# Designs tried in a protein design run: peptides against a protein of PDB entry 3WG5. Part 92

Target 1, 218 residues: chain A of PDB entry 3WG5
Amino acid sequence: LAKNIVYVAQIKGQITSYTYDQFDRYITIAEQDNAEAIIIELDTPGGRADAMMNIVQRIQQSKIPVIIYVYPPGASAASAGTYIALGSHLIAMAPGTSIGACRPILGYSQNGSIIEAPPKITNYFIAYIKSLAQESGRNATIAEEFITKDLSLTPEEALKYGVIEVVARDINELLKKSNGMKTKIPVNGRYVTLNFTNVEVRYLAPSFKDKLISYITD
Target 2, 218 residues: chain A of PDB entry 3WG5 as posed
Amino acid sequence: LAKNIVYVAQIKGQITSYTYDQFDRYITIAEQDNAEAIIIELDTPGGRADAMMNIVQRIQQSKIPVIIYVYPPGASAASAGTYIALGSHLIAMAPGTSIGACRPILGYSQNGSIIEAPPAITNYFIAYIKSLAQESGRNATIAEEFITKDLSLTPEEALKYGVIEVVARDINELLKKSNGMKTKIPVNGRYVTLNFTNVEVRYLAPSFKDKLISYITD

## One batch from the design tools (peptide; made by RFdiffusion4, then SolubleMPNN)

Design b2_p14_5_s3 (from b2_p14_5, 7 letters changed)
Fold by OpenDDE base, seed 5:
Structure b2_p14_5_s3 (fold): chain B 218 residues (1-218), chain C 218 residues (1-218), chain A 14 residues (1-14)
Amino acid sequence: as target 1 above (218 residues)
Amino acid sequence: as target 1 above (218 residues)
Amino acid sequence: GSDGVIIEVLSAAK
């Protein structure tokens, strides 16, 4: 029996192997407690492809629904963050956030200019992001345009185009709006209808290691 | 007039943006003092492609010769470290070190298995590593095989195949053996003949930040 | 093991 508990955790900064460890830790805690769901408040400018793909896989293997919430206002699910969101059970965004800008890069040159990825890499990530959108029943055309046009969307646009499921100002509005929604991907092979009636919200704090890494990567 | 000074600094661990900052700092110090050269004692299992490419570019822009020394015994210039070495003015290795294993990966799966890069990415890095070898007059066939065969070489093999220039047990032997050698790439548009007669060896210590990052990434 | 050459997918433009 799922406890009427929803976990909330924050992931902020660049997507790295340490971010994978955060996702794994947070999801594992919520799984162990048989939570109804975990909400990850995501604010990322992007990061590593490998860590991103591992995070997506970890979400897909979750025994509970993982909700990506682009929060607070001013936050973004940029680049790697968009892939993670598209791989999740439900996407929410706060007003004043953004999603997209998914063009793969090899990195930044010494002058700060983007080193463009070769077309071959770009095509790989186009196929990958489209697969995430298709598997979740989200807009695969827009997912491709996140790369090909480096498109960024507002929450309202993302909702309108069927990229995300919820626009919410806070956790309470998110719970209210997502109550009764089905997950966009399966949980243990089954689509789950979210039940947020009389839930206890539990916040997971970053570990000391998480804080130290954030301090160094910021 | 170059001061009869050779700087020695250590770079250990994963190649990241922080490693770029280390290279930049160390080379800048040696440039400012008009050093005859800087020796970077490199021990890396690999790391990020963007950081690697930026490090290569920083070495190519150096106003002084940058010698990559795979040191101490047991160290490696693996993966990204091989590219950095191939982009440098001179490569040395200590006995009991290794170079190569340059197959690009997208990362590691949750089970620790390698996520293979798509052929398109592999081909990009084949072209890149071959260009570094060709520009430095090193063995481009072996450079390709570092990827296609995931080849690793001993110092003796790497010397024999024309991948590296020196096998040396310590800094003194390195200075002795490299004295009178020409740089494999230009310094400010000119090939430099190394002059290590009566040099003062100065060791550059890692910054506090460098130590902290090493502690977190280890 | 050796870390392969890891490609960054997506850095947001600053």
Scores: peptide ipSAE 0.063, ipTM 0.603, DockQ to the pose 0.723; fails the geometry check
Fold by OpenDDE base, seed 3:
Structure b2_p14_5_s3 (fold): chain B 218 residues (1-218), chain C 218 residues (1-218), chain A 14 residues (1-14)
Amino acid sequence: as target 1 above (218 residues)
Amino acid sequence: as target 1 above (218 residues)
Amino acid sequence: GSDGVIIEVLSAAK
């Protein structure tokens, strides 16, 4: 019996247009191979709003389930990373990771202090993040508090509060725990039940261009 | 009689944190020399909101008048450039330049289309740009229309509508026409009458770092 | 520090 393929790729660092290109490339590969799903190992402090929104849209347009996995231990899905996660078909976190801290900022002042977004911008992102949470059947109150209280959660808290679906130490535990779960948003207009019973895991490597860009931005 | 010094510096390209550094450096030099004013020759398509707001604040904190001069012919003070101009002590434009087009965007989609800012963000920037116009005694209705109608004005229109103070072909005409004008916002809490009767013009060159950054961002 | 969601104020004329 031909094994269903699950792809795994890593996305690390700031969310930029280059990060979008990585998401698009990885999802496209997985779509072309009719993968059961793609797992994105995410570690990000945040980034640009436009790139974030484009990534969310690309995930929502995916022909296959896109699983955001906050990994490895010590990683975070902070700010833009939380939006991306909330826009995905399934969220998993490894122990020792974090999610949240979604307060929009205009940037940093010269002294390194945060320039706060005006209330109207903040309120837009509150509405946006709540929409993502509601559409995915996740905790919209906590999603709002990621902004209003600058809240960050542990994996255990995020699971408890219904922000995420899985706490897993590694890819194998993630596949085991998520097997039989329904996607939290539609895939091609339908909620899909994940089938990880007979899967082959394939790792996608960053392209040379991806490596070069990460080297320039780091 | 020791000639009063007027500094002139050029700022070209996208408004970024590096652009802030240029503004800060140029204004600081002019402040240290107790210049009568500094003229910033501005040519920008726009840029980042944070950098823009920081630049506006830096101008408003200046110990000397900061004149924004949209120059040369063909230049624009688009988007962020308009906000910066409206936050300054005097706005001048050369013939064949433009000002306006201040609609906030979240960025560009992958197909190059603009991702519109949500209404709440747009409304914030409407309030902000109107505030800048009102504080400077400039046309707040037109300032709003720079966003709501994506309006761009010629120098002649901008002058006619009370958005800017001077149309000038070159630095000498600018100095001549602005001589005896009051600043549109306070300098050290006071509206200053510009005195360009006996001035020496000094040009500030970009630093090596400024040149390198412009080369990387262009 | 987490980079917040950055908003751009750009002209449509790119």
Scores: peptide ipSAE 0.046, ipTM 0.549, DockQ to the pose 0.550; fails the geometry check
Fold by OpenDDE base, seed 4:
Structure b2_p14_5_s3 (fold): chain B 218 residues (1-218), chain C 218 residues (1-218), chain A 14 residues (1-14)
Amino acid sequence: as target 1 above (218 residues)
Amino acid sequence: as target 1 above (218 residues)
Amino acid sequence: GSDGVIIEVLSAAK
């Protein structure tokens, strides 16, 4: 019986147009091979709103389940990372990771202080993040508080509040715990039950360009 | 008599935090050498608002005049580039360049369409760009129209409307035409009369990191 | 600190 394939890839750093390219590339590879799913190990402090929205859309357009895994320990799905996670088919977090802090900003001043976004933008992203949570059957109240309170959660809290689906220490535990779960959003218009029995795990390496970008952004 | 030094550096591409680092590095070098001025050859389609504001502030904090030169022919100081120019001590443009198109956006959708900024943000940037124009004694009405009409101007138009100070084909013509001009904003609290008589032109190369970033963003 | 969801000023090249 042909082993089901699950791809695993890493996305680290700020959410930018390059991050979109990474998501697109990784998902496309996994789609081409008719993988059971792709797991994206995510570690991000946040980033650009447009890139984030595009990534969310790319995930939602995926022909296969896209699992966001906040990994390794110490990683975060901060700001834009939370939106991406909420837009995905399944969210997992490793112990010692975090999610949240989604307050939109215009950026940082030279002194590192936040330039606040005007209320209209904040409200736009409140509506947006709530929509992602609602569509995925996740906690929209907490999603709003990720903005309004700049709330950050532990994996255990996020699980408890119904923001995420899995707490897992590694890929093997993730696959084990997520096996038989339904995707939180549709894949090609249907909620998919994940099948991680007899799975081959394939790791995707960053492209040369991806490595170069990461080196510059680190 | 010790020759006055004028530094020339290039900044190309999207305005980002890396662009800030370039500006900071270039200006710092020129400050350390007590240069008469630094000319930044600018070619940008725009970019991030925060980086732009930080760059403007860095220019305003400069111990020496910072001249923005939209160069070469075909280049633009679009969007963020216009703000940067308006925040500078002198603006020059080469024939065949453009300035303007300053409408703030949230970004681009996957299909390349603009995600519009809410009116509050647009109004914020209207106020901001007008302040830059007013402080520099430049045309604040046109500065506003760079946003409200997404206006772009030729060098000749920009000169005519009092947005810029110099149209020049090359560095030599720029130095010649700008010699004896007063800075449009203060340098260390004083308007400086530029002295480009007996000037040594020193070109600053991008750092290895700058080159790497440019390679990735091109 | 986390990077906020950052806006952009229009890019003419897109």
Scores: peptide ipSAE 0.045, ipTM 0.592, DockQ to the pose 0.642
Fold by OpenDDE base, seed 1:
Structure b2_p14_5_s3 (fold): chain B 218 residues (1-218), chain C 218 residues (1-218), chain A 14 residues (1-14)
Amino acid sequence: as target 1 above (218 residues)
Amino acid sequence: as target 1 above (218 residues)
Amino acid sequence: GSDGVIIEVLSAAK
């Protein structure tokens, strides 16, 4: 029986237009090959709001399930990474990772202090993150608190509060635990039941451009 | 008589944290050498608000005059570039360049459409850009209209309206025309009269990292 | 530090 394909790709660093291009490329490859899913190993401190929103939209338009996996241990889906995760079909975290800290900022001052976003922007992103949580059947109250309290959660807390769906140490445990789960948002208008019983895992490498960007942005 | 030194450096592309590092490096070199001024040849479509604000602050903290020169012909000081220019000690433009188009946006959607900033952000940046204009004795009404009308100006218009101080075709004409001008903001608490009568022009090259970033972001 | 959601001041490149 032909094995279903699961793609795994890594996205690390700041969320930028290049990160969008990575997501788009990876998802497109997986779509073209009619993969069962793509798993994005995500490690990000955050980044640009526009790139984040575009990535969320690209995930929502995906013809296949997109699983955000906060990996490896020590990684985070911070700020923009949390929004991306909340916009995805399934969220998994490895032990020793974190999710949250979603307060929108205008950026960092020269002394490294945060330039606060005006309240209206904060409110915009509160509405946005709550929408992502509600659409995916995740905890919208905690999603709001990721902004209002700048809350960060462990995988165990995030699972407990219904922010994420899986805690897994590696891809094999992720596939095992997520097998038979329904996507938290639709794929082509339908909630898909994941089938990871007989899958081939294919790793997508970053392009040369991706490597160069990560080298510069890290 | 030892020639006074004027540094010239190029900053091109999107305003990012890397652009801040470029400004900081270039200004620091010029400060250490007790340069008469540094001229930044600027060509930018805009970029990050945080990086822009940090660049403005770095210019304001400069121990020497920082001249923003929109160059070469075809270049722009668009969006963030206009704020940076308005935060500088002197603005020059080459013929065939532009300044303005300062409407803050959250970014671009997947279809390339603008994601509009909430009105409070627009108002924040209106207040900010007007402050920069007022502090530098430049046209605060036009600075506001760079946002409210998304106005772009030619060098001749910008000079006419008192947004900029000099129109110059090249560095030599810039030095000639700006000689004897006072800085539009203080340098170490004093308005400096520029002395370009007997200067050595030194060009600062982008670092390897700067070149790599520009290659990736262009 | 986590980079907050950063707002860009971009001109619509015509």
Scores: peptide ipSAE 0.066, ipTM 0.577, DockQ to the pose 0.687; fails the geometry check

Design b2_p14_5_s4 (from b2_p14_5, 8 letters changed)
Fold by OpenDDE base, seed 5:
Structure b2_p14_5_s4 (fold): chain B 218 residues (1-218), chain C 218 residues (1-218), chain A 14 residues (1-14)
Amino acid sequence: as target 1 above (218 residues)
Amino acid sequence: as target 1 above (218 residues)
Amino acid sequence: GSDGVELPVLSAAK
C-alpha cells in the first residue's frame, strides 16, 4: 500500500553523471518508502546525452510515478531536460518556464559558438526523442521540432500541443490538478492513477556531495 | 627568448570541462613565463568528446610546445587521451603505459555495459582522429584502428608504428631523448626544434579547485 | 574499463 506521501526534490544545473546519481538517490528513497509519487523540480540548461539517457532509463524503471516539474518561474527543461521530461510519468510546468531547444551539439568552441553535431547524430536524437514522445502518448511532431527547429515552448503552448500534462504555480496546485490523472507511461507495467488526496509532502534535501558539485559547477 | 624552463604538470582522471580548465591554466602559465615547453603527464581512461576537442584546440593554439607524456607506469592515454596526444606537439610514453581504445560510446548502461555509438558518430570520430594523425605526420591507419578495432598499443608498438615519438622512463630521459626533435605540429605557424640543454624543470601543482574536483570524481 | 569518447552535449542554445 502506498503511504500517502509525495516526495519533492530539486535538480538544478547541468545534466551530468552526478545528476544521474541525484535522480537515482531521490527515486530510490521514494521507492523504499512506498511513496505515492516523487516530484522532481527540474531547472536545467541541458547537459550530457549519456547521463540523460541513463536518467530516462532510471525513471522508466521506477517502482513509483516520477513527475517532472519545471520549476520555479524562470526555470527551463532545456535540451537534456526535455528528454528527461518526455521520458517521465507526468510533466508539469510553472508559468514563466520553458521546454525544448533540443538540438544536439558537439559542444562550444573557444569563442563560445556552438559546434554543430553531424546530421547523423541529429537523426539519432530525433529518433530517440520521437520514441519518448510516442511511448508516452505526447506530441511526437513537436518533439522532433524541438531538434529540427530548436523550438522552445511556454507551458501554455506545451499543454496546448499535448507535450505536457499540467500547468501549475506551485506544488499544491500541481497535486490538485494531477490528482486522478493517469501516468503517461507504465509504472511496473501498469498505468497508475495518481491519488493525491490527503498526502504528506516530504522534501528531500541535496546531499553534501550534491551541494559540493553544484558549488564547483556554478 | 625562451627561458631555459620546462614546466611539468599532471592531468589525471576523466576528461571533462574541468580538465580543459586545467590544460588552459597550465599552458597559460608556461606561455606567460616563455617556457621552452610544457610536459603534461597524462593518465586518463577517457571522457567527454567536447572537452577533448576543446583541449586539442587549446594545445594547437599554444604559443609553446605542449608535450603529452603518458606517465607513470600503469597510466593510459585511453580514448579521449589518445586524441589529445595526437593533437599535441610531441607524444612520449613511459614503459608499462598504453594508448588507444578510442571507440566512441554513448555511455554506460545501468548494468555497466557500453552503449554503442551509432555508425554515424563513429565515422565522424574516425575522420577527426585521422585528421589529427595526418596533421601531425603520425600513423593515420593506426589512428583509425584505435576506433574500428578498439586497438590499444604499448609504448614500443606505438613508437614502432609512428604513433608516438619517445619512450622514456622519467622526465630526465624524456628531456634527453626529445632534445633536438622537431614538434610534430607548428607552434605559432613554425615547427620548433626542442632545446632541453641546461633546462630548469618546474612542477605545476593542481589548484585547490583541481584537487576538489578530483576528490569528487574519484 | 576505458571510457569511450562520450557523445555530444545536449545544451540549450545560449
Scores: peptide ipSAE 0.032, ipTM 0.522, DockQ to the pose 0.769; fails the geometry check
Fold by OpenDDE base, seed 1:
Structure b2_p14_5_s4 (fold): chain B 218 residues (1-218), chain C 218 residues (1-218), chain A 14 residues (1-14)
Amino acid sequence: as target 1 above (218 residues)
Amino acid sequence: as target 1 above (218 residues)
Amino acid sequence: GSDGVELPVLSAAK
């Protein structure tokens, strides 16, 4: 039987427009090869709201399922990473990872203090993150609390509360557990049942540009 | 005679992935209407390198000429704005504006001090900005000095040194002076001679999303 | 890390 291809790519560091380029490149490669899915191993402390929103849009426009996998142990999908996850077709987390802490800020002051976002911005992102949760059939109350309480969850809590779909130790366990799951958002207007039976896993390396950007953002 | 359309849009504030979305939206509208050109009134203190590089790429992919106009008087194309300008089909500046100050930084420390970029990053952006200048037939030596000396120029200096193509007080003067100029980079593989004879000027408003993003980044 | 993390800013040196 012809093996379905699953791509795996790593996105680490701050969410920026370069991260958007990475997502776009990786998803485009997977789309071109008609992959069963692409798994993005995500480890981010957060980043730009603009890049995040564009990444979410790019994921929503994907011709193939995009799985966000908070990996490895010790990784986080913090802030922007949580939005990206909530905008994806499936969320998985490895044990020892975290998700949440989504309170928007305007930046850092010259003294290193957080510049608080005005209520109008906070409320916008509350509405936005709740919409992502609702559209994906995930816990919109917890999504709101990621902002209002700056809540962070363990994988077990996130699974329990219906924020994520899978807790998996590695790619093999992820593929095994997610096999037969439906995507949480549509792919080309349809909810897809994932078929990870008899798959070839292909790892995508960062481009030279991606490496440089990662180095700049580290 | 059928009037050619020239679009004018404003991009103000920090360069972010939202700014990329603004560029993309504005250029897309102008492309859809087969505009003679789009003029981007740019006023930026700088921003994200990643967003900047994506904006440059989006401009380079434009089906119509993209003119960066540093406007109004008092505006700047600082840092990322300079790269964007150097990546565009034509640069204009209003009197009393500035361009340059392109030294890359990693960010701000908790004490508000600039975190210097490591030499490898600085050297990358030197090569990048010089490439933009060379590809556009602009002054690559000054482009390098925008980084190495953190140089800023007046419109008159920038014109004199061959960094920009036009000094114009307003859109009407810009159209008049740039009429018959060739784009500094190709449009769809060809250098275009601008025809601003008998044009209709259409102003594009920021979307609600653009306004919100601008508000977040202000 | 909150939304708004300053990444390598091509900022004008103030």
Scores: peptide ipSAE 0.048, ipTM 0.291, DockQ to the pose 0.238; fails the geometry check
Fold by OpenDDE base, seed 4:
Structure b2_p14_5_s4 (fold): chain B 218 residues (1-218), chain C 218 residues (1-218), chain A 14 residues (1-14)
Amino acid sequence: as target 1 above (218 residues)
Amino acid sequence: as target 1 above (218 residues)
Amino acid sequence: GSDGVELPVLSAAK
């Protein structure tokens, strides 16, 4: 019986154009091999809105389910990471992770203070994040509050409020818990029931370029 | 007679947080050596607004004049680069360069199409770019049109319209032409008359980190 | 501090 393949890859650090390239590469590999899904272990403090939006679009265009897994313990899907998660087919979080803090900022001043985004930008992202939540059947009110209140949630809270779908300690538990779940957004226009019975887990390593970028951004 | 030192450094590529680090490093070195000025050879298609604003602030806080030189021929101070230039003590352009195209965008869609910034963002940057122009005694109307019309100018046009101060083919011509010019913004609260008589030109190389980033972004 | 969604990219329209 052909083993279902699940790819696992890690994306860590700021969401940038390079992060998009990582997502694209990883998803493409998994698509080419007709994987059952790809799990992206995500640990991000946030990053660029443009890159985030592109990543969301790339996920939405995936031929296979893309699971965002906030991992390991101590990791976050902060800011841009939350949007990415909300744009994905399934969100999982490890215990001791966080999600939220989505307030758009223009950046940091030299003194490290936040440059606030103008209200119009904030409102744009409120609309955007709510759309992602609504499309995925996730809690749009909380999604809004990720911005308006700069709310951050624990995995248990996020699960309780219907922001995420799974709390899992590791990949094995994630696969076990998500088996039989439907994707929260369509895959090729259809909601897919995840089948993680008898799966082969394949880990994707960062490319040389990815490693180099990570080294520079750390 | 102690030779006046002028530092020259190159900043190429997208304006990012790493670009800020480059600016900061270069300016700091020049400040430490009490340079007469630093010339930043700028070639950028644009980049991040936050990084741009931080760079502008870093320039404005410089203890020495920071000259933005759009160089070499074929280079641009596009988008974020224009803002940076407008925030500087002096703008020079080489023949065959361009400045402008400052329309803020949210990014590029997967198909390469521009995601338009909401009007509020556009208006914010209009106000910002006009402020930079006004503070530097440069053409605020043209600065606005860099956004509203996505205007790009040649060096000759930019000079004619009072956007820039110098057209120069190389560093030597730049030094010659800018000698005796007053900075367009204050240095430590005072407008400085540039003294490029009997100068030693010192080139700053990119750090190893800078090289690595450039290699990844190219 | 969570890096807020960093806005906008000022890129020249190609």
Scores: peptide ipSAE 0.054, ipTM 0.555, DockQ to the pose 0.761; fails the geometry check
Fold by OpenDDE base, seed 2:
Structure b2_p14_5_s4 (fold): chain B 218 residues (1-218), chain C 218 residues (1-218), chain A 14 residues (1-14)
Amino acid sequence: as target 1 above (218 residues)
Amino acid sequence: as target 1 above (218 residues)
Amino acid sequence: GSDGVELPVLSAAK
């Protein structure tokens, strides 16, 4: 029986337009090969709202399941990363990772204080993050609190509260635990049951451009 | 003989006004205790120019040596992090870290393309980064190329080209290798010889606020 | 990290 392919790619650092390009490229490769899924190992301290929204849209338009895996231990899917995760077909976290802290900010003042977003922007993102949670059948109350309380969660808490679907130490455990799960959002209008019983794992390396850009954006 | 104190603190994530507050707080604590130095373990994918410039200024105004240590392995002092490093009293990098990629951008378009900074802004930052390199006796040509070529360097390359002063695997190796080195910029108008022969290492934890903010900015 | 309006970022060119 032909082995189904699961792609694994890493996205690390700030969420920017180049991060969108990375997502787009990786997902496109996996789509072209009719992969069973792509797993994005995500480690981000957040980034731009526009890039985040574009990434979420790209994930939602994917022809294959996109799994966000907060990895490795010590990584986070914080702020923009949380939105991306909530917009994905499955969220996994490794032990020692975090998710949340989604309060939008305009930036930072010279004295280091947050320039808080005006209520209109904050409320926009509250509505947006709640919609992502609701559409994916995840905890919309906690999603709101990621903004209102700037809440951060451990994998165990996030799983317990229905924010994420899997806690896994590595790709093999992730594949094992997510096998037979339904995607939390549709793929081409259908909720897909993940089949990881006989898969070949293929790692996608960052392009030279991706490496350069990640290096530049870092 | 009273043990001299060396502080170690971590700054991870985007460079923002909150990052400035972290730098300010950590350096202030170390100043208050008349520490021999503070080592900032830096892992940043860059961030805001204004925050970066404020951080550089805060480091340059420090009453004690501030060592930027790109740590742990896999970390970067990229973009804003490179400027901060170049503005510091000593730069160290762990194996498997990176420095560089300093091209200023205005942001990112919806299609994921970089909104390039106009030449006026790019030239401003070229002048600025070169000034930091020159003032610190580091390679100003490479500093310029961090922008013009979006150059990224390994620790070995950065050391070889005179961008950084130390490659160290851990704090103990850093202390050992930097012992007796002069600061690359003055402390209170004087180049200080680092004395790490009999030091107590004290770790500064991020405040609850810092943790929250790093989580938010992530 | 909060989805702030990234001001002119010395972010590495993403």
Scores: peptide ipSAE 0.028, ipTM 0.353, DockQ to the pose 0.326; fails the geometry check

